Peptides against a protein of PDB entry 5FRP. Designs and how they scored, part 45

Target 1, 225 residues: chain A of PDB entry 5FRP
Amino acid sequence: VEWTESIPQIIATREDISKELNQALAKTFIDSDPRVRRTSVMIFNKVPVTEIWKNITNKAIYTSLLHLAREKHKEVRELCINTMAKFYSNSLNEIERTYQNKEIWEIIDTIPSTLYNLYYINDLNINEQVDSVIFEYLLPFEPDNDKRVHRLLTVLSHFDKKAFTSFFAFNARQIKISFAISKYIDFSKFLNNQESMSSSQGPIVMNKYNQTLQWLASGLSDSTK

## One batch from the design tools (peptide; aimed at target 1 Y120 K161)

Design b2_p24_6_s4 (made by RFdiffusion4, then SolubleMPNN; from b2_p24_6, 10 letters changed)
Fold by OpenDDE base, seed 1:
Structure b2_p24_6_s4 (fold): chain B 225 residues (1-225), chain A 24 residues (1-24)
Amino acid sequence: as target 1 above (225 residues)
Amino acid sequence: DIKEILGPELSDEEIEEWVKKFLE
């Protein structure tokens, strides 16, 4: 643990990390002690993205990071999911694609698929975390339409079949929720009007309002449990 | 054992591929 904790400082100060150091670091990602694995993941949070790309050249380290998204240890898994999403976003923003870093990019470009594939585990906590990192890092709010579309296309360009399926399912759910909220608002406005409530449509709208509310409540309750 | 570290959702084939890449 103590050795691994020193790695961020070494990476920040030395331009030439030896092959031996990369090999040693790779071993820490598969260490039996979850504290060692946690510390290894934290390197990607503590070291600037540009320095990581420059000094960590062993492909196995990046591959191991992605595999830890399915870590049995909850704390390490949660940290890894946040770390890889953030690292992906920072890499897209700050790292140029070159011939020299092509092999690393081939791994990093699979992060979106790796994250979307976690939905198939069918764990509520994992789903919530994946939702969070998608909105924060993979597909953040972007007011510029061209930039937003470009980011979306970049994310989708390396999707496997399962990731596409989960992506469309997620978007379909969002559309349904948005539609339900819109109808909820419309029904609420109708019911707040006394003349409308006294009309023949009053009881029908009340029923639809209750159904919409129940549907929304059921969807939200699954996210809070 | 990598199987003890990684979740059961990974197939044996995926684990073997991971190990091969690490030993490379």
Scores: peptide ipSAE 0.010, ipTM 0.356, DockQ to the pose 0.083
OpenDDE base, seeds 2, 3, 4, 5: peptide ipSAE 0.041, 0.015, 0.008, 0.006; ipTM 0.658, 0.329, 0.320, 0.304; seeds 2, 3 fail the geometry check

Design b2_p24_7 (made by RFdiffusion4)
Pose (drawn by RFdiffusion4):
Structure b2_p24_7 (pose): chain A 225 residues (1-225), chain P 24 residues (1-24)
Amino acid sequence: as target 1 above (225 residues)
Amino acid sequence: DLLQEISDIYEENKEEIEELADEF
């Protein structure tokens, strides 16, 4: 851990080495101890994306980084998901493509598909995290009308069938969710004024809204929240 | 070309997408 903690500054201060470091971090990314794996993925977080793209070039680093996204260990998996997504975003907003660096890009480009494939594991927390992470770094809410799409296609550019089916299913659920929140408000407004304390639908509508709110809460990790 | 491929995938797999959406 002590050794792994020093790399970001070294990479940030010296290009003298890209050989031994690439040789070492590869082992550091698959060590038995999760502390070192975490401290390893923290490199992609602490040192700027450009110096990463310049200094570390070994194929195994990126594959291990993305591989850990499916890990049992939670603290490593979450930081991994967040890191490789913010990295994917920054890895397009700063670094162009040439004849030689494309060799590793096929990994950076399969990041969104890998991210979308996490939904298939069916974990509430992970689905929530991927949800939060995608709209934070991948498909941002800014800044304009045209580029969102221009990039959206680049995100969709490298998908497997699963990534597409899940990309669409996420969208097929959106309408049903909208049809729910809209009725949720239409039912929640019932308390604006006295419509039926026990009249028209008092004994029935309360237990439609009260039971309907559970449907939206069934997909969240903490439904009781 | 990419949009046509995506449309084809959607049309071919509509039922699977609906099933998956229900699973979610």

Design b2_p24_7_s1 (made by RFdiffusion4, then SolubleMPNN; from b2_p24_7, 9 letters changed)
Fold by OpenDDE base, seed 5:
Structure b2_p24_7_s1 (fold): chain B 225 residues (1-225), chain A 24 residues (1-24)
Amino acid sequence: as target 1 above (225 residues)
Amino acid sequence: SLLEEIQKFYEENKEEIEKLAESL
């Protein structure tokens, strides 16, 4: 643990990390101690993206990072999902594609697929986290249309079949959520109008309101779990 | 084109997409 905690400082201070250090770091991602794995993931959060790309040249490290997205240890998994999404976004924004880094990019370009494939686990907590990182890091709000389209095309161009399926499913769900929210707002306005509540439509609207609430609630994870 | 491929994929997998969307 202590050794792994020193790695961010080493990467930040040294121009080149030895092959041996890269190999040692790769082993920490598969360590039996979740604290070691956690610390290893944190390297990608603590060290600037440019320094990571410069100094971490062992492909196994990146592959192992992506693999941790399906880890059983909840804390490490959650950290990994956030970390890899952020790292992907930062890489797209700050790292130029060159011949020298092509092999690493081949791995990093699979991050979106890796994340979208997590929807197949059918875990509400994981789904919520994936939703969050999509909006925050993978497909963030971008007012520039050209940049937005370019980012979208970049993400989609490396999708596997499952990721494409999940992508479309996700979007379909978002449309449904938006529609449900709109209905909820309308219902709330109706409920605040006493004349409307006294009408023959009152019970019908209330039933639809309850159905909408149940649907919305079913999509939310239990914060206590 | 990528767009054509995406459109083709969507049409070919529409049922699976809808099923997954309902599960989400």
Scores: peptide ipSAE 0.269, ipTM 0.857, DockQ to the pose 0.859
OpenDDE base, seeds 1, 2, 3, 4: peptide ipSAE 0.264, 0.265, 0.267, 0.264; ipTM 0.854, 0.856, 0.857, 0.856

Design b2_p24_7_s2 (made by RFdiffusion4, then SolubleMPNN; from b2_p24_7, 8 letters changed)
Fold by OpenDDE base, seed 2:
Structure b2_p24_7_s2 (fold): chain B 225 residues (1-225), chain A 24 residues (1-24)
Amino acid sequence: as target 1 above (225 residues)
Amino acid sequence: DLLEKIKKFYEENKEEIEELAEKL
């Protein structure tokens, strides 16, 4: 009989521990030391998505994670961008939408907007990273048409104005890149033909080839930065 | 509904989209 009376207290203690843990964890995401912030972000990479959703119930932690996408510390920012994109994808695949987790989903559903808004910073390194996480996590290749469309609609459904603008701008750029690559291939084939190179068109094609290469190169970030 | 919203958004913001696309 006495053990039954202790059960509510044990449950209350566990709830208190969980609350305290969440509060303590929330503080680590805003710590002044970038190493502490980095370690906090790594929790989302090391712990399965299902366990994160179960144990991290403080919405401030998720909000703080998203905020780190604009972190001044490069390593923390880069880690955060990859982490949140992966976490978004895993959440879509593994976490059901319920009434109990609605508030967290409202935050998680803003991850695509948060990432697409980074294009406005106009940093080539950030742009390349955003490009990468879009193709890897947000809008991955999916051979099933229904699944692909559903994912696309899910991503777009929570876009803000800036994210929509960035999305269309990104797509426009991809089309331009595709055309440039096609031209590069055609020019390369032409330049490899000696008869074509000796023709009156040779110098013209060579000039266009060089221009295409310069344009393609200008879109690449400096790996040293 | 979403497709119509997207189409409308694109048409209304075409200039801004093109400007941003040039910067990317």
Scores: peptide ipSAE 0.302, ipTM 0.880, DockQ to the pose 0.877
OpenDDE base, seeds 1, 3, 4, 5: peptide ipSAE 0.293, 0.297, 0.297, 0.291; ipTM 0.875, 0.877, 0.878, 0.874

Design b2_p24_7_s3 (made by RFdiffusion4, then SolubleMPNN; from b2_p24_7, 9 letters changed)
Fold by OpenDDE base, seed 3:
Structure b2_p24_7_s3 (fold): chain B 225 residues (1-225), chain A 24 residues (1-24)
Amino acid sequence: as target 1 above (225 residues)
Amino acid sequence: DLLKEIQKFYEENKKEIEEEAEKL
């Protein structure tokens, strides 16, 4: 743990990280202690993306990071999912594709697929987190159409079959959610009108409102679990 | 063309996509 905690500072202060240091760091990602794994993931949050790409040259580190997305330890997994998504976004924005970093990019380009494949776990908490990182990091709001399309194509270009399936399923769900929210708003407006509530339609709309709420809520994780 | 491949994939896997969409 202590050794791993020192790594961010070392990376920040040293221009050249030795092969030995990279090998040692790679081992920390597969350490039996979840605290060590957590600390290792945090390196990607504490060190600027440009410095990571410059100094972390062992591809096994990046591969191991991606594997932690399916980590049994919840905290490590959640941290990893956020970290890899953010790292992907930052890499796209700040790192040029070169011949020298090609092998690392081959791994990093699989991050979107790795994330979309998490939907197959069928865990609501994981699904919510994946939803969140998609909107925050993978496919953020971009007002420029060309940039938005380019980003989308970049994200999709390395999808496997499962990721594509999840992508389309996700989008279909988003449309359904949007429609449900629209109905919820309309029903809420209706229910806030006393005259409308006193009408014969009052009970019917109330029932539809409740059904809509239940449906929306069913897609949310239980924070107590 | 990636767009054509995506479209082809969607058409070929529409049933599976719909099934997964119901699970989400």
Scores: peptide ipSAE 0.229, ipTM 0.843, DockQ to the pose 0.897
OpenDDE base, seeds 1, 2, 4, 5: peptide ipSAE 0.228, 0.223, 0.228, 0.223; ipTM 0.844, 0.842, 0.844, 0.840

Design b2_p24_7_s4 (made by RFdiffusion4, then SolubleMPNN; from b2_p24_7, 10 letters changed)
Fold by OpenDDE base, seed 3:
Structure b2_p24_7_s4 (fold): chain B 225 residues (1-225), chain A 24 residues (1-24)
Amino acid sequence: as target 1 above (225 residues)
Amino acid sequence: SLLEKIEKYYKENKEEIEKLAEEL
């Protein structure tokens, strides 16, 4: 743990990280102690993306990072999911594709697929987190159409079949959610109108409102689980 | 093109996509 905690500082101060250090770091990602794994993931959060790409050249580190997205320890998994999504976005924005970093990019380009594949676990907490990182890091709001399309195509270009399926399913769900929210708003407005509530439509709208709420609530994770 | 591939995939897997969408 202590050794791993020192790595961010070393990377930040040194440009010539040894092969041996990379090999040692790779081992920390698969350490039996979740604290070690957590600390290892945190390197990607504490060190600038440009410095990571320069100094971490062992592809096994990146592969191991992606693997932690499915690990059993909740805290490490959650940290990993956020970290890899952010790292992907930062890499797209700040790292050029070169011959020298091609092998690393081949791994990094699978991050979107890795994340979308997590939907198949059918865990509401994981789903919620994946939803969040998609909106925050993978496909963030972009008012420029060309940039938005380019980002989208970049994300999709390395999808496996399962990721494509998840992507379309996700989008379909979002449309449904949007529709439900719109209905919720309309129902809320209706319910706040006393004249409307006293009408013959009152009970019908109330029923639909309740159904909408139940549906929306069913998609929310339980933080206690 | 990538877009054509995506469209083709969507058409071919529509049922599975819809099923998964219901599960999410």
Scores: peptide ipSAE 0.236, ipTM 0.832, DockQ to the pose 0.885
OpenDDE base, seeds 1, 2, 4, 5: peptide ipSAE 0.233, 0.229, 0.235, 0.231; ipTM 0.832, 0.826, 0.833, 0.830

Design b2_p24_8 (made by RFdiffusion4)
Pose (drawn by RFdiffusion4):
Structure b2_p24_8 (pose): chain A 225 residues (1-225), chain P 24 residues (1-24)
Amino acid sequence: as target 1 above (225 residues)
Amino acid sequence: SADHLLEALEDPDEIFDFAEELDE
């Protein structure tokens, strides 16, 4: 851990080495101890994306980084998901493509598909995290009308069938969710004024709204929240 | 990628089945 903690500054201060470091971090990214794996993925977080793209070039680093996204260990997996997504966003907003660096890009480009494939594990927390992460770094809410799409295609550019089916299913759910929140408000407004304390639908509509709110809460990690 | 997209569009039932699985 002590050794792994020092790399970001070294990489940030010296290009003298990209050989031994690439040789070592590969082992550091698959170590038995999760502390070092975390401290390893923290590199992609602490040191700027450009210096990563310049200094570390070994194929195994990125594959291990993305590989850990499916890991049992939680603290590593979450930081991994967040990191490789913010990295994917920054790894397009700063670094162009040439004839030599494309060799590794096929990994950076399979990041969204890998991210979308996490939904298939069916975990509430992970689904929530991927949800949060995608719209934070991948498909941002800014800044304009045209580039969102221009990049959206680049995100969609490297998908497997699963990534597409899940990408669309996420979208098919959106309408049904909208049809729910809209009715949720249409049912929640029932308390704007006295419509039916026990009249028209008092004994029935309360237990439609009260039971309907559970449907939206069934997908969240903490439904009781 | 295009082949995968076409395969996914040929089988809308898989999309709806997966959406239902997420709803559960």

Design b2_p24_8_s2 (made by RFdiffusion4, then SolubleMPNN; from b2_p24_8, 11 letters changed)
Fold by OpenDDE base, seed 5:
Structure b2_p24_8_s2 (fold): chain B 225 residues (1-225), chain A 24 residues (1-24)
Amino acid sequence: as target 1 above (225 residues)
Amino acid sequence: SLKALLEALENPEEIEELAENLEK
């Protein structure tokens, strides 16, 4: 029975240890040496996404990662941009949204906006890289139409005003997609209303919904090719 | 070291050991 009394202390110790580790790691992301910062970013590439989410709980680490996208050191910046885009995609695919990780998700959900905001730097190399990671990681090819549309909606749902502006500026096709998404949302709301579905308009809206969904799915496929 | 930290993160079983070393 006495060993049971030690369990809370062990748990507390582990929590403290985890906290200390996170604090130490957070410092490495803001280290003055670019090599240290680079190595820190590489953690997100080398460690499985599930283990990162489990062990890295300090918000400052994720925030710092996102800030490195605007770093002066070119190599670190480029690595960071690729890393954060990939990490975003992996997180969407493998990490469940829970109450416990909500605060981290709030940061991770800003990655698309963070990337699109890099277009305002007006650097051709950065723009090219952002274009690349958008189509590789943010909006990857997905054969399932519903999943593809869902991914697009997820990416767009957390855009800030600047990101939307960039989105509209750089991809005319994306503009069309945005309008279709708006219609999709309206149709979805209509379809969720039982009274509306029972009306004479129900089948018509359902058809339009399906057409819109298919168009969105096809459009995304073409844009990612 | 950052290298040790990276290795520990890659091997979750070593995280406890690393944490103990960081407290020293």
Scores: peptide ipSAE 0.032, ipTM 0.576, DockQ to the pose 0.012
OpenDDE base, seeds 1, 2, 3, 4: peptide ipSAE 0.029, 0.029, 0.000, 0.000; ipTM 0.556, 0.554, 0.288, 0.283; seed 4 fails the geometry check

Design b2_p24_8_s3 (made by RFdiffusion4, then SolubleMPNN; from b2_p24_8, 13 letters changed)
Fold by OpenDDE base, seed 3:
Structure b2_p24_8_s3 (fold): chain B 225 residues (1-225), chain A 24 residues (1-24)
Amino acid sequence: as target 1 above (225 residues)
Amino acid sequence: TKKALEEALKNPEEIEKLAEELEK
């Protein structure tokens, strides 16, 4: 009987501990010491995404993580940019959208916009890093057209106006290249199938293949200047 | 206890320990 009465207290204590832990962790993200902030960001790199979503329930932690992308300390900022991009990608891949995690998703869904807004800082190093994480984590190469489109739409669905502008200015060409490469691969696969080549679609695909190659060749030549 | 925890988490080493605990 005494054990049964202790269970709610233990559960409550654990919940309280969890809450306290989350509150304490939230404070570390805004600590004056960059080392503390850095270590806090590293939690998102070291802990599996599923465990982060399960155990970190304070929305302020996620908001604070996103804010660190604009902090003055270079090392922490760079770490944060990489971390949040990776975390976004992993979340999309591994975390289901539920009613319980809706508030966190509302924050996480702003990561793409947060990253694209960094282009307005007009810093070459930041731009390069943003480009890198976009292609690595936000809009990774995906051979499946439907998956690519779905990912793109997901990324764009929460853009603010500034993010859209940056997207079109800096990444529109890159996205086109990515799609072209994907089409090239698809066409190549088609062309490697003898039965497909003998079909009525053979000449059409061959033409599209050649057009894609020409486009890629012309686009790559401009990027080398 | 809450204050003690908050103070402890100001130490990078304690944050790392917390990260390790969250992985378990």
Scores: peptide ipSAE 0.146, ipTM 0.729, DockQ to the pose 0.014
OpenDDE base, seeds 1, 2, 4, 5: peptide ipSAE 0.107, 0.123, 0.119, 0.124; ipTM 0.704, 0.719, 0.718, 0.719; seed 4 fails the geometry check

Design b2_p24_8_s4 (made by RFdiffusion4, then SolubleMPNN; from b2_p24_8, 13 letters changed)
Fold by OpenDDE base, seed 5:
Structure b2_p24_8_s4 (fold): chain B 225 residues (1-225), chain A 24 residues (1-24)
Amino acid sequence: as target 1 above (225 residues)
Amino acid sequence: SKEALEEALKNPEEIEELAEKLEK
């Protein structure tokens, strides 16, 4: 009697389920049917972030999720962009960085760059969506200055050159000079208070700080002309 | 079997059920 173990029974056995689930999901994310890909992305929207990190350990799934941001199928792409932005934000808020999840974090930390790189597609609809998710999930309104600055620094710290350029080209224009100045002040305070200047990330942060300063200086000079 | 799970996951409805199970 070939006991066709029903999918529900397979899911009930926790440890063996994880490997099989990860292997199956890795395939569904790259399935030829857009509906299957869409449903795969929806898992990241429906399942709590803590459970995703616990149960989805195959790095290929996360990589595939990020690749769907450039999916040809519009509905899948749009869903993916929203999903990855939200997932990034939730991960920053709820997931601790450990040795075990380091490899996944390395992928997740590229989400901001992945999103900002979409501006180079030069599609108005994509640009609008990217703008929306940036302000909703990546750089949400935060009344606490320290938290706001920390989030900004976290986002910027993993930017590639293209993402950084896009940030200044698109978001910097949307940021009122007053807001930019406020962030600069907060950033300066953060850098001065953090003994972390001695960390390996110190020089990178300082470089980005200097670039921000140069941008602010240039913007102020243009407004006086 | 792994193959049965893969086939089941090809159905969008089954993936939704899987998502619901992961939430519990």
Scores: peptide ipSAE 0.108, ipTM 0.700, DockQ to the pose 0.014
OpenDDE base, seeds 1, 2, 3, 4: peptide ipSAE 0.098, 0.099, 0.083, 0.098; ipTM 0.722, 0.716, 0.688, 0.713; seeds 2, 3 fail the geometry check

## One batch from the design tools (peptide; aimed at target 1 A169 W215)

Design b2_p25_1 (made by RFdiffusion4)
Pose (drawn by RFdiffusion4):
Structure b2_p25_1 (pose): chain A 225 residues (1-225), chain P 25 residues (1-25)
Amino acid sequence: as target 1 above (225 residues)
Amino acid sequence: EEEEELEEVEEEMEELEEELEEEEE
C-alpha cells in the first residue's frame, strides 16, 4: 500500500519510467489484498487523465480496472464504477485518436456497455450507482442540444446486444415510471383540500396511493427511505 | 379502472424483467 500510494506523484513528476511501473501496477491491480487494489484504482482518480494516457500503457491495467467493476468486494467495486466512468468522460473530452493510441481505446470504448451490463446483476445499490454515474459522467445533462447526441452516439457506438436491450429497457421503464409519478401527484394532490375523508374514494383511494408509492420504492435499495 | 391499469403496468414490468433475465442466460 505504501508503495502503491506513491505512484500518482511519481507519474505526475517523472516520465523516466513507463516500463517498470506498467509491469508493477499490473500485479498491484490483481493483488489479494483489496487495500492495494483500491489504492491502485485511486491512481485513475488522483493523477490527471492525460498523464494516465501518457505514462501507463499496459493492456492489463485497464482490463483489470474494468474487471474489478464486477467484484464481490463493495468498496473496491463502487470506487471502480465511479472512477472508470469519470475516466471515460474525461478520456474523451481531452484525448484525441491517432494511429497508435487506438490500440487501447477498444477498452475505454467498451466502458459504457460494461456499465450497462451491471444492471443484469440485479442489485439495488449497483443499479442506483450506475444510474447516478451514467448521468454524471457519461450522458451528462450539459451543455447543449447537439453535442449530447453527438456523444450519445459515441457512447452507443460500442455496445453488445445486452447493452442495447438494457439501454432500451431502461428507456421502456421511463414511460411507465412517468405514468406513475404523474398519477402520484394526481393522487397526492388529494390532500390539497377535503375531497373524501371517507366519501367518494376515501376508503379506497388512500390504499391506492399508499400501495402505489411502494411500486416506485420497490426499485430502491432503501425502500423504507 | 385505475386499479386494473396499475396491475397491467406491474405485469408488463414483470415480463420485461423475465425477458432481461433470459437475455442474460

Design b2_p25_1_s1 (made by RFdiffusion4, then SolubleMPNN; from b2_p25_1, 12 letters changed)
Fold by OpenDDE base, seed 2:
Structure b2_p25_1_s1 (fold): chain B 225 residues (1-225), chain A 25 residues (1-25)
Amino acid sequence: as target 1 above (225 residues)
Amino acid sequence: EELEELEKLKKEEKELEEKLKKISE
């Protein structure tokens, strides 16, 4: 009987500790030291998504994570972008939507918009990273049509106007890139054929080849920046 | 004081991370 009476107190204590830890963690995301912020973000990479959802209940933590996508510190920002994209994907795959977690989902569902909005910064490095995480985590290759469509609709369902515009622009850019690559291949094949190169079209194709290469190169960021 | 608070927060974060990892095992 005495043991039973102690259980509520123990549970209450655990809840209090959990709350305090969540509050403490929330503060670390906004710490002035980028190393602390980095460590905080890394929790999302080191801990399974199911455990994060279970144990991290402070909304401020998730909102702060999203805000770090615009962090001035490059390493923290890059880590955050990758982390939040991966976390989003994992959440979609592993976390069910319930009444209890609806408030957190409301935040998580904004991750796609948050990422696509980064294109408006007009930074080539950021753009490339966003491109990468989109293909890897947000809209990964899926051979099942129903699953692919469902994922796409899920991603788009919470887009703001800016994100949608960015999405459209991104797709348009990808089409252009794919087209350019195709041209590059065709031109390369042509140029590798001596008979073709010696033809009247040789110089024209060479010029187009160079233009294509220049265009492709201009879309790539400098890794040193 | 700020440094002490930072160290405390860092410690708490680490503890939480470890706890979360342990629970996931």
Scores: peptide ipSAE 0.062, ipTM 0.588, DockQ to the pose 0.011
OpenDDE base, seeds 1, 3, 4, 5: peptide ipSAE 0.022, 0.055, 0.057, 0.058; ipTM 0.381, 0.578, 0.602, 0.583

Design b2_p25_1_s2 (made by RFdiffusion4, then SolubleMPNN; from b2_p25_1, 12 letters changed)
Fold by OpenDDE base, seed 4:
Structure b2_p25_1_s2 (fold): chain B 225 residues (1-225), chain A 25 residues (1-25)
Amino acid sequence: as target 1 above (225 residues)
Amino acid sequence: EELEKLKKLEEEEKELEKKLEEIAK
């Protein structure tokens, strides 16, 4: 009987501790020191997604995480972009949608839009990173057609207008890139064949090859930066 | 210096992780 009477107090204490921790964490995400913000973001990388959803109940933390994708500090921003994309993917895979977590899901469901909206910053490095996380986490390669379609629909279902626009632009670009790569390969094969190079088509293919390379290179960021 | 900063950050992360784990218990 005595232990039963202690349960409410324990629950209350845990709730209080949880609340305090959540409040403290929320503050760290908006701290002026980028190191503090970085540390906060890393929690989402190091702690299992199930534990995050269980223990981080303050929606402000999630919103703040999403906001860091546009922060000024490059390292924190880059970390955040990767983190939020991964977290989104993990959440889709591991977290069920319930009434209790609905409010958090409403925020998490905006991650795709948040990421696609980064294209409007018109920064090549950011664009490249967004491309990467889209392929790795948001719309990963999935051989199962049903799963692939389901994921796609999930991602699109919460897009804002800007995200849709970016999405279509992205897809168009991807098609072009894919085409260019294919042509690059074809041209390379052609150029490696001496007989083909000696043909009347040799100079033409060489020109197209160079144009293709130039086009591909124009979309790439400096890997040293 | 960078290594020390990284170590400090890792420690802070571990502390936060531990706190989160404690709440999960």
Scores: peptide ipSAE 0.073, ipTM 0.610, DockQ to the pose 0.013
OpenDDE base, seeds 1, 2, 3, 5: peptide ipSAE 0.022, 0.070, 0.058, 0.068; ipTM 0.396, 0.611, 0.593, 0.599; seed 2 fails the geometry check

